# Designs tried in a protein design run: peptides against a protein of PDB entry 8PQO. Part 22

Target 1, 252 residues: chain A of PDB entry 8PQO
Amino acid sequence: VLLKEYRVILPVSVDEYQVGQLYSVAEASKNETGGGEGVEVLVNEPYEKDGEKGQYTHKIYHLQSKVPTFVRMLAPEGALNIHEKAWNAYPYCRTVITNEYMKEDFLIKIETWHKPDLGTQENVHKLEPEAWKHVEAVYIDIADRSQVLSKDYKAEEDPAKFKSIKTGRGPLGPNWKQELVNQKDCPYMCAYKLVTVKFKWWGLQNKVENFIHKQERRLFTNFHRQLFCWLDKWVDLTMDDIRRMEEETKRQ

## One batch from the design tools (peptide; aimed at target 1 H224)

Design b1_p15_1_s2 (made by RFdiffusion4, then SolubleMPNN; from b1_p15_1, 9 letters changed)
Fold by OpenDDE base, seed 5:
Structure b1_p15_1_s2 (fold): chain B 252 residues (1-252), chain A 15 residues (1-15)
Amino acid sequence: as target 1 above (252 residues)
Amino acid sequence: MLYTSIMVFSIKSLY
């Protein structure tokens, strides 16, 4: 088991992020080849459990069409079906990713707190001390180009180049986080993403767990760069606007 | 496509 807490600092408020995240997820999904191909939504409903209230989603990612034919032919039954269960009780979110074949031997859990700070809170997820001491804190800087793979880089999604017309935020220079504290009119937040990865296959555990963390970090980095650079597209939207857009999309 | 979903797993991230 490998745990890391990714801390993503953003020049947006917690309330703004709620809209921006939903917009950016939708937009990013449109940009993927095939759109929703291979994604099956089993459940999408409100939930209330243990004082937590939000939206529950269960999706299956069918990877059969996303892998080479020889992989598909050799893959055990269920190995190419990824289940994602998500509980969105913003500002707290939880995602659990499992695989039908691996069962208990495979887990990706992502627990996120969105806080109006600069990533300074320790153990925001309230882990036991013995567990917390094994968690690596990883800071993601959305303005740092060196954290972006060349193949993922787009100039229009570079926070170091983007300036929001509507808000005046950006571009984000090398010291943007330090300067942000002095900008009284610019809100900020940190997404604390505790990622738990378990892959219990002897000889492959460390390799696969580290690989998955690498991919998650990549995903978080790219996504939040997009979220910021798309600020002018979503900053004036309300949650009601997002809901309407979602319903309109479902009808198409 | 669900706007109400949190950050989803991206298949593209595997490559």
Scores: peptide ipSAE 0.054, ipTM 0.787, DockQ to the pose 0.366
OpenDDE base, seeds 1, 2, 3, 4: peptide ipSAE 0.050, 0.052, 0.052, 0.054; ipTM 0.781, 0.785, 0.785, 0.782

Design b1_p15_1_s3 (made by RFdiffusion4, then SolubleMPNN; from b1_p15_1, 9 letters changed)
Fold by OpenDDE base, seed 4:
Structure b1_p15_1_s3 (fold): chain B 252 residues (1-252), chain A 15 residues (1-15)
Amino acid sequence: as target 1 above (252 residues)
Amino acid sequence: MLYTSPMVFAIKSLY
């Protein structure tokens, strides 16, 4: 098991992020999956449990069409079905990813707190001290081009180049986080993403767990760069607007 | 289709 806490600082408020996240997830999904090809939504409903209220989703990613033929032919039954269960009780979110074949031997858990700070809180997820000692804190800087793979880079998704017309935020220079402290009118937040990865396969555990973390970091980096650079697209939207957009998309 | 939760496989390179 490998745990890391990714801290993503953004020049948006916690309230703004709620809209921006939903918008950006939808947009990114459309752009990369061709409108949700291979994704089956089993459940999408409100939930209430232990005082936590939010939206529960259960999705299956069918990877059969996304892998080479030889992989598909050799893959055990259920190996190419990934289940994603998510509890969105914003500002707290939890996502659990499992695989039908690996069962208890595979787990990705992503627990996120969204806080109106600059990533300064320690153990925001309230882990036991012994567990917290094993968590690596990783800061993601959305303005740092060096953290982005060349194949992922898009100029229109570069926070160091983007200027929001609606808010005046950006571009984000090398010292943008320090400058935020002096800008009373610019909100900021940090997404604290505790990622737990378990891949219990003899001889491959560490390699795969580290690989998954690398991919998650990449995902978080690119996603939040997009979220910020799409600010003008979503900043004036309400949660009701998002809901309407979702319903309209379902009808198409 | 719009999603109400984060999508871990939103990046093409993950496929």
Scores: peptide ipSAE 0.049, ipTM 0.770, DockQ to the pose 0.361
OpenDDE base, seeds 1, 2, 3, 5: peptide ipSAE 0.042, 0.044, 0.042, 0.043; ipTM 0.759, 0.765, 0.760, 0.764

Design b1_p15_1_s4 (made by RFdiffusion4, then SolubleMPNN; from b1_p15_1, 9 letters changed)
Fold by OpenDDE base, seed 2:
Structure b1_p15_1_s4 (fold): chain B 252 residues (1-252), chain A 15 residues (1-15)
Amino acid sequence: as target 1 above (252 residues)
Amino acid sequence: MTYTSIMVFSIKSLF
């Protein structure tokens, strides 16, 4: 089991981020899946548990069409079905990713707290001290081009180049986080993403767990770069607007 | 298709 806490600082408020996240997830879903190819939504409903209220989603990602034919032919039954269960009780979120074939031997758990700070809180997820001491804190800087793979780079999604017309935020220079402390009129938050990866396969555990973390980091980096660079698209939207957009998308 | 999710699992990122 490998745990890392990714801290993503953004020049948006926690409330703004709620809208921006939902908007950007919708857009990212369209871009990544071509409108839902290989994604099956089993459940999408409100939930209430132990005082936590939010939206519960259960999706299956069917990888059969996303892997080469020879992989598909050799893959055990269920190995190419990824289940994503997500509990969105913003500002707290939890996503659990499992695989039908690997069962208990495969887990990706992403627990996120959104806090109005600059990523300075330690153990925001309240892990046991023994567990917390093994968690690597990883800061993602959305303005740092070096954290973006060349194949993922888009100039229109570069926070170091983007300037919001509606808010005046950006471009984000090398010291933008330090400068943000002195900008009283610019809101900020940190998404604390505790990622737990478990992959129990003899001889491959560390390699695969590290690989998954690398991919998650890549995903978080690209997603939040997009979220910021799409600020003008979502900053004026309300949660009701987002709900309408989701309903319209469901009908397509 | 419902896009509501905490984070999209990027299948493309696996390759």
Scores: peptide ipSAE 0.041, ipTM 0.757, DockQ to the pose 0.403
OpenDDE base, seeds 1, 3, 4, 5: peptide ipSAE 0.038, 0.039, 0.036, 0.039; ipTM 0.750, 0.753, 0.740, 0.750; seed 3 fails the geometry check

Design b1_p15_2 (made by RFdiffusion4)
Pose (drawn by RFdiffusion4):
Structure b1_p15_2 (pose): chain A 252 residues (1-252), chain P 15 residues (1-15)
Amino acid sequence: as target 1 above (252 residues)
Amino acid sequence: VPMSWRFPFLLEVLF
């Protein structure tokens, strides 16, 4: 099983990231016809354990209505049921993604620490030493064009070409992280996203784990580029504003 | 990251 820690250094504060991430998930999914239908909340409750106080959820995403009929007929029972178990104690969160048919043999776990630093902490997740020694640290720079697939590139989601009206932040150059250390004002943070991918069937552990990690890097990059370029849309929102927009979207 | 963004490549892995 392969583990990688993706460090996403951002010119926002930890407080700002919480609102921005919630807004961005909802906004990026605003054009998807077929969003919200098929989402099932099995469990939604508070939890507390040794310093981590938060909200636990168990949700199922039914994909039967979103795939061709032959895929629904051919799919083994439960293969189209995606389970997500989430522990949200921001600035810490853990999510576990499984498939009902694959049980625990196909698993994607993301454990994230959101810290007010420039991604300089080591083993921020406090792994056992030997296990930590086998974790690759992968840095994601949202200003680096070379880290974006050409088919994914969009000028309107390029931090190198965006300046915030409300904050004046951006555009981001190759020295933006260096200018953060030499700055006393603009906030910054790093999301330490430790990703574990497990695929135990058919001897395809390596191929699937690598494919998933490459896709997770691409997604983390594109998502956070979008998040920064949407600063003007969400930076003035509070958490109460976010909860209100959630209840609003709940009516339908 | 929206979970829906992962559906296509999860479906590819499964099928």

Design b1_p15_2_s1 (made by RFdiffusion4, then SolubleMPNN; from b1_p15_2, 7 letters changed)
Fold by OpenDDE base, seed 4:
Structure b1_p15_2_s1 (fold): chain B 252 residues (1-252), chain A 15 residues (1-15)
Amino acid sequence: as target 1 above (252 residues)
Amino acid sequence: IPLSSYFPIILEILF
């Protein structure tokens, strides 16, 4: 098991981020090459548990059409079915990813707290001290081009070049986080993403767990760069606007 | 598809 807490600081408020996240996910999904093929929604309902109130989703991603033929032919039954269970109780979110074949031997859990701070809180997910001491804190700087793979880089998604016309935020220079503290009118937040990865195959555990973390980091980096650079597209939207956009997307 | 999921984006990165 490998745990890391990714801390993503953004020059947006927690309330703004709720809209921006949903917009950016929707936009990213529209741009996907594979479309919605192979996605089965089993559950999409409100939930209330232990004082947490939100939306619960259970999806299955059938990867049979998305993998090479030889992989499909060699894959054990259930190996290409990925289950995603998500609890969205913003500002808290939890996602659990499992696989039918690997069962208890595979887990990706992503737990996110969105806080109106600069990533200064320790153990925001309230882990036991023994567990917390094994968590690596990883800061993601959305303005740092060196954290972006060349193949992922787009100038229109570069926070160091982007300036929001609607809000005046950006571009984000090398010291943008420090400068933000002095800008009383600019909101900020941190997404604390605790990622738990378990891959219990002998000889492959560390390799696969580290690989998954590398991909998650890449995902979070690219996603939040997009989220910020799309600020002018979503900052004036309401949650109702987002819901309408989602419904329109479902009809296509 | 409920659009709140990161998984489609994950698939884009992994495949």
Scores: peptide ipSAE 0.074, ipTM 0.793, DockQ to the pose 0.192
OpenDDE base, seeds 1, 2, 3, 5: peptide ipSAE 0.059, 0.061, 0.061, 0.072; ipTM 0.790, 0.787, 0.785, 0.793

Design b1_p15_2_s2 (made by RFdiffusion4, then SolubleMPNN; from b1_p15_2, 8 letters changed)
Fold by OpenDDE base, seed 4:
Structure b1_p15_2_s2 (fold): chain B 252 residues (1-252), chain A 15 residues (1-15)
Amino acid sequence: as target 1 above (252 residues)
Amino acid sequence: IPLESLFPIILEILF
């Protein structure tokens, strides 16, 4: 098991981020050509548990059409079905990813708290002290180009070049986080993303777990760079606007 | 949809 807490600081408020995240997820999903095929939504309903109110989703990703033929032919039954269970109770979110074949030997869990701070809280997910000792804190700086793969880099998604016309935020210089503290009118938040990866196969555990973390980090980095650079597209939208956009997308 | 539901993007990165 490999645990890392990714801390993504953004020059937006927690309330703004709720809109921006939904917008950016929708846009990112649209930009992916193969995203809709092989996705089965089993459950999409409101939930209430332990004072937490939100939306619960259960999706199955059928990878049979997305893997090479030889993989499909050799894959055991259920190996190409990935289950995603998500509890979205913003500002808290939890996603659990499992596989039918691997069962308890495979787990990706992503637990996120969105807090109006600069990533200074320790153990925001309230892990036991012994468990917290094993968590690596990883700061993602959306303005740091060195954290972006060359193949992922787009100038229009570079926070170091972007300036919001609507809000005046950006561009984000090398010391943008320190400067943000002195800008009383600029909101900020941190997304604390605790990622738990378990891949219990002898000889491959560490390699696969580290690989998955690398991909998650890449996703978080690129996504939040997009989210910030798309600020002018979503900052004036309401949650009702987002809901309408989602409904319109479902009709297409 | 939460950010974590961008699993299809992760799959495209994997494959």
Scores: peptide ipSAE 0.172, ipTM 0.839, DockQ to the pose 0.341
OpenDDE base, seeds 1, 2, 3, 5: peptide ipSAE 0.159, 0.167, 0.160, 0.160; ipTM 0.835, 0.838, 0.834, 0.835

Design b1_p15_2_s3 (made by RFdiffusion4, then SolubleMPNN; from b1_p15_2, 7 letters changed)
Fold by OpenDDE base, seed 3:
Structure b1_p15_2_s3 (fold): chain B 252 residues (1-252), chain A 15 residues (1-15)
Amino acid sequence: as target 1 above (252 residues)
Amino acid sequence: IPLSSYFPSILEILF
């Protein structure tokens, strides 16, 4: 098991982020998946449990069309089906990813708190001290080009180049976080993303767990760079606007 | 509007 807490600081408010995240997920997903091919939605319902209230979703990602034919032909039953269970109780959310074939031998859990701070809270997910001491804290700086793979880099998604016309935010220089503290009119937040990865195959555990973390970090980095650079696209949208868009999608 | 607009997920971005 490998745990890391990714801390993503953004020059947006927690309330703004709720809108921006939903918009950016839709846009990014369209670009990568072609509109949700191979996705089956089993459950989409409100939930309330232990003081947590939000939306629960259970989705299956069928990867048969995403792998070479020979892999599909040789794959055990259920090996190419990924289950995602998500509890969205913003500003808290939890996602659990499992595989039908691997069962308890595979787990990706992503728990996120969105807080109006600069990533200064320790153990925001309230782990036991013995567990918390094994968590690596990883700061993601969306303005740091060195954290972006060359193949992922796009100038139009570079926070160091982007200037929001609607808000005046950006471009983000090397010391943007420190400068933000002195800018009373600019909101900020941190997404604390605790990622738990378990891959219990002998000889492959460390390799696969580290690989998954690298992919998650890459995803979080690119996604939040996009989210910020798309600020002018979503900042004037309300949650009601997003809900209307969701309802329109559900009716299609 | 894509399905991802109504059903946001991390995996929809990855796959």
Scores: peptide ipSAE 0.052, ipTM 0.763, DockQ to the pose 0.094
OpenDDE base, seeds 1, 2, 4, 5: peptide ipSAE 0.049, 0.053, 0.050, 0.051; ipTM 0.764, 0.770, 0.755, 0.765; seed 2 fails the geometry check

Design b1_p15_2_s4 (made by RFdiffusion4, then SolubleMPNN; from b1_p15_2, 7 letters changed)
Fold by OpenDDE base, seed 1:
Structure b1_p15_2_s4 (fold): chain B 252 residues (1-252), chain A 15 residues (1-15)
Amino acid sequence: as target 1 above (252 residues)
Amino acid sequence: IPLSSYFPILLKILF
């Protein structure tokens, strides 16, 4: 088991991020979902548990169409079916990813708290002290080009070049986080993403767990660079606007 | 499909 807490600081409010995240996920997913091929929604309902209220979703991702034919033919039954269970109680979110074939030997859990701070809270997910001491805290700086792979870099998604016309935020210089403390009119937040990866196969555990974390870090970095650079597209949208956009996407 | 998760984006990175 490998745990890392990714801390993503953004010059947006917690309330703004709720809209921006949904918009940016939809926009970034347009090329892949093209109609939701290979995705089955089993459950989509409100939930209430231990004072937490939100939306629960259970989806199955059928990867048979995403892998080469020879892999599909050799894959054990259930090996290409990924279950995603998600609890969205913004500003808290939890996602659990499992596989039918691997059962308890495979787990990806992503727990996120969105806080109006600069990533200074320790153990925001309230882990036991013994578990917390094994968590690596990883700071993602969306302005740091060195954290972006050359193949992923786009100038139009570079926070160090972008300036929001609607809000005046950006560009983000090398010391933008320190400067933000002195800018009383600029909101800020941190997304604390605790990622737990379990891959219990002898000889492959560390390799696969590290690989998954590498991909998650890459995803979070690129996504939040996009989210910030798309600020002028979503900052004036309401949650009702987002819901309408989601409904329109389902009809296509 | 309610796109509230990063998983479709992750799949794009992997495949």
Scores: peptide ipSAE 0.356, ipTM 0.874, DockQ to the pose 0.192
OpenDDE base, seeds 2, 3, 4, 5: peptide ipSAE 0.350, 0.087, 0.039, 0.095; ipTM 0.873, 0.801, 0.695, 0.787

Design b1_p15_3 (made by RFdiffusion4)
Pose (drawn by RFdiffusion4):
Structure b1_p15_3 (pose): chain A 252 residues (1-252), chain P 15 residues (1-15)
Amino acid sequence: as target 1 above (252 residues)
Amino acid sequence: PTTDLTLNPDYKSPL
């Protein structure tokens, strides 16, 4: 099983990231016809354990209505049921994604620490030493065009070409992280996203784990580029504003 | 591109 820590250094604060991430998930999914239908909340409760106080959820995403009929007929029982178990104690969160048919043999776990630093901490997740030694650290720079697939590139989602009206942040150049250390004002943070991918069937552990990690890097990069370029849309929101928008979207 | 990280003077964080 392969583990990688993706470090996403951002010119926002940890407080700001919480609101921005919630807004961005909702906004990026605004054009998807077929969003919300098929989402099942099995469990939604508070939890507390040794310093980590938060909210636990168990949700199922039924994909039967979103795939062609032949896919629904051919799919082994439960293969189209995606389980997500989430522990949200921001600035820490853990999510575990499984498939009902694959049980625990296909698993994507993301454990994230959101810290007010420039991604300089080592083993921020406090792994056992030997296990930590086998974790690749992968840095994601949202200003670096070379880290974006050409088919994914969108000028309107390019931090190199965006300046915030409300904050004046941006555009981001190759030295933006250096100018953060030399700066006393603009906030910054790093999301330490430790990703574990497990695929235990058919001897395809390596191929699937690698494919998933490449896709996870691509998604983290594109998502956080979008997040920064949308700074004017969400930077003035509070958590109460986010919860209100959630209840609003709940009516339908 | 030139990096700009100067916050606007009227900026207030709601948080």

Design b1_p15_3_s1 (made by RFdiffusion4, then SolubleMPNN; from b1_p15_3, 6 letters changed)
Fold by OpenDDE base, seed 1:
Structure b1_p15_3_s1 (fold): chain B 252 residues (1-252), chain A 15 residues (1-15)
Amino acid sequence: as target 1 above (252 residues)
Amino acid sequence: AKTNLKLKPDFKSPL
C-alpha cells in the first residue's frame, strides 16, 4: 500500500471550484477520443449517510476495446472491468476503484477535501496517527513548468502565461502562492487529495503502486492547470448552467 | 498506441 496526499493550491474560492471542476471535467471529456466507449453507468443517485449528503455513482469501465487484441485474448475474465464508486458531497469527495479479477488485491481510493487555505492543514482526512506517518505530502504547483511533461504542455494551458480578463487573476509567477497572502481580493483554496493505492501482487507491488501515483499526479497537475486557464469560461456560470451543459453533452 | 488509460476517478466523466 502506498499513500500520498496531493495538495493542489489554486487562486479560486471553494465555491468557484465547484463550478470550475464540473466545467473542466466536461470540457476535458469532449477532448477525449472515443469519450464514452466502454463506460457503463450502473447507479447515479442522491445519497445521505452519517450526515454526508451528495451524489453516488457506480460506473464500470470496460477496457476490452482500449487494450490490444492480444491482451484482450489473454486477459482473465473480469480483468478488463474496472469499477468506480464515487461519493460527491462537495466540498468532500471520495472515489474507490476496484477490479473484478484482482478483488481485494487492487484498490485505488481518492479522498478529497476542498479547504479555503494554502495547504497548511495536517491530516485533514483524520487518519490514525500511525497511518498518517506513512503519508507523503506532495505539493502540486500549477505554475511550475518542470512538473509538466513536454508532451502534455500547451501554452494556452500555462498558468504562468494566462491572465483572467474577468477576474484579473494571473499570470502566476514563481512566488504566486506567497503573494496570494497579500492579495486580499484574490480567493484561494487547497484541494487535499489523499490517494491510497494497493496492488498486492508479489514482485510488482511497488512498481505498479508508484506507476499509478505517477499517473494520478500527472492527471491532477494537468487538470488544475486547465481549470485555472479556463477561468474566464466558467467563472460566471451557475450550477444550473453546468447541469444544462452536462445534459446537452449526454444527448450528443 | 499508448493507451493512456486516463482513469479519471475523481473527475466524474460526464459520460
Scores: peptide ipSAE 0.039, ipTM 0.742, DockQ to the pose 0.025
OpenDDE base, seeds 2, 3, 4, 5: peptide ipSAE 0.039, 0.039, 0.043, 0.039; ipTM 0.737, 0.741, 0.745, 0.741; seeds 4, 5 fail the geometry check

Design b1_p15_3_s2 (made by RFdiffusion4, then SolubleMPNN; from b1_p15_3, 6 letters changed)
Fold by OpenDDE base, seed 4:
Structure b1_p15_3_s2 (fold): chain B 252 residues (1-252), chain A 15 residues (1-15)
Amino acid sequence: as target 1 above (252 residues)
Amino acid sequence: AKTNLTLKPDFVSPL
């Protein structure tokens, strides 16, 4: 098991982020050719549990069409089906990813708190001390180009180049986080993403767990760079606007 | 089965 807490600081409010996240997810999904292929929604309903209220979703990602034929032919039954269970109780979110074939030997859990701070809270997920001591805190700087793979880099998604016309935010220079503290009118937040990865195959555990973390870090980095650089597209949208856009996207 | 085109930013395909 490998645990890391990714801390993503953004020059947006927690309330703004709720809109921006939903917009950016929708936009990113549109930009992915075949991104919706093989996604089955089993459940999409409100939930209430232990004082947590939100939306629960259960999806299956069928990867059979996305893997080479030889992989599909050799894959055990259920090996190419990934289940995603998600509890969205913004500003808290939990996602659990499992695989039908691997069962208890595979788990990705992502628990996110969105807080109006600069990533200064320790153990925001309230882990037991014994568990918390094994968590690596990883700061993601959306302005740091060195954290972006060359193949993922787009100039239009570079926070160090982007300036929001609507808000005046950006470009984000090397000291943007320190400068933000002095800018009373600029909101900020941190997304604390506790990622638990479990892959219980002997000899492959560390390799696969580290690989998954690397992919998650890449995803979080790219997504939040997009989210910020798309600020002018979503900052004036309401949650009702987002819902309409999602409905329109489903009809296409 | 309802196809949902919206992928969460928490999951990236290993492919």
Scores: peptide ipSAE 0.091, ipTM 0.773, DockQ to the pose 0.020
OpenDDE base, seeds 1, 2, 3, 5: peptide ipSAE 0.080, 0.074, 0.078, 0.079; ipTM 0.767, 0.764, 0.769, 0.771; seed 1 fails the geometry check

Design b1_p15_3_s3 (made by RFdiffusion4, then SolubleMPNN; from b1_p15_3, 7 letters changed)
Fold by OpenDDE base, seed 1:
Structure b1_p15_3_s3 (fold): chain B 252 residues (1-252), chain A 15 residues (1-15)
Amino acid sequence: as target 1 above (252 residues)
Amino acid sequence: AKTNLKLKPDFVSPL
């Protein structure tokens, strides 16, 4: 098991981020070729549990069309089906990813708190002290180009170049986080993303767990760079505007 | 099955 807490600081409010996240997810999904193929939605309903209220979603990702024919032919039943269970109770979110074949030998869990701070809270997910000692805190800086792979870099998605016309926010210089503390008129937040990866195959555990963390970090970095650079597209949208856009996208 | 194109920011669909 490998645990890391990714802390993403953004010059947006927690309330703004709720809109920006949904917009950026929808926009990123339009850019992905085949973005709905092989995704089955089993459940999408409101839930209430232990005082938490939100939206529960259960999806299956069918990977049969995404692997070579020989892999598909040799794969045991359920090996190419990935289950995603998600609880969205913003500002808290939880996602659990499992595989039918691997059962207890494979888990990805992503738990996110969105807080109106600069990433200064320790153990925001309230882990046991012994478990918390094994969590690496990883700061993602959306302005740091060195954290971006050359193949993922786009100049129009660079926070160090972008300036919001609507809000005046940006560009984000090397010391933007320190400067933000002194800018009373600029809202800020941190997304605390606790990622738990479990892969219990002998000889492959560390390799696969580290690989998955590398992919998650890459995803979080690119997504939040996009979210910030798209600020002028979403900052004036309401939650009702987002719902309409989602309904329009489902009809295509 | 309604393909919900919603990629979660927590997981890039391998699709």
Scores: peptide ipSAE 0.065, ipTM 0.756, DockQ to the pose 0.021
OpenDDE base, seeds 2, 3, 4, 5: peptide ipSAE 0.044, 0.069, 0.071, 0.061; ipTM 0.730, 0.763, 0.769, 0.759; seeds 3, 4 fail the geometry check

Design b1_p15_3_s4 (made by RFdiffusion4, then SolubleMPNN; from b1_p15_3, 8 letters changed)
Fold by OpenDDE base, seed 1:
Structure b1_p15_3_s4 (fold): chain B 252 residues (1-252), chain A 15 residues (1-15)
Amino acid sequence: as target 1 above (252 residues)
Amino acid sequence: AKTNLKLKKDFVSPL
């Protein structure tokens, strides 16, 4: 098991981020096509559990079309089906990713708290002290180009170049987080993303767990760079606007 | 439950 807490600081409010996140997900989903393989949405319903209220989703990612034919032919039944269960009780979210074949030997859990701070809270997920000692805190700086793979880099998605016309936020210089403390009119938040990865195959555990963390970090970095650079597209949207966009995207 | 099938580029949720 490998645990890391990714702390993503953004010059947006927790309330703004709710809109921006849903917009950015919806925008990415516009290019999705229907088919017999890919993403199957089994459940999408409101839930209430232990005082937590939100939206529950259960998706299956069918990866058969995303792997080479020889891998597909050799893969055991269920090995290419990834179940994603997500509880979105914003500002808290939890995603649990499992595989039909690996069962208890594979888990990705992503637990996120969105807080109106600069990533200064320790153990925001309230882990046991002994478990918390094993968590690496990883700061993601959306302005730091060195954290972005060259193949993922786009100038229009560079927070160090982007300036919001609507909000005046950006560009984000090297010291933007320190400067933000002095900018009374600029809201800020941190997404604390506790990522738990378990891969219980002998000889592959550390390799796969580290690989998954690398992909998660990459995803979080790119997503939040996009979210910020799309600020002018979503900052004036309401939750009802987002719901309409999601419905339109479902009809395509 | 309504089932919706779509091809997604990324199989990991940003949530």
Scores: peptide ipSAE 0.069, ipTM 0.730, DockQ to the pose 0.019
OpenDDE base, seeds 2, 3, 4, 5: peptide ipSAE 0.064, 0.064, 0.066, 0.061; ipTM 0.745, 0.743, 0.752, 0.737; seed 4 fails the geometry check

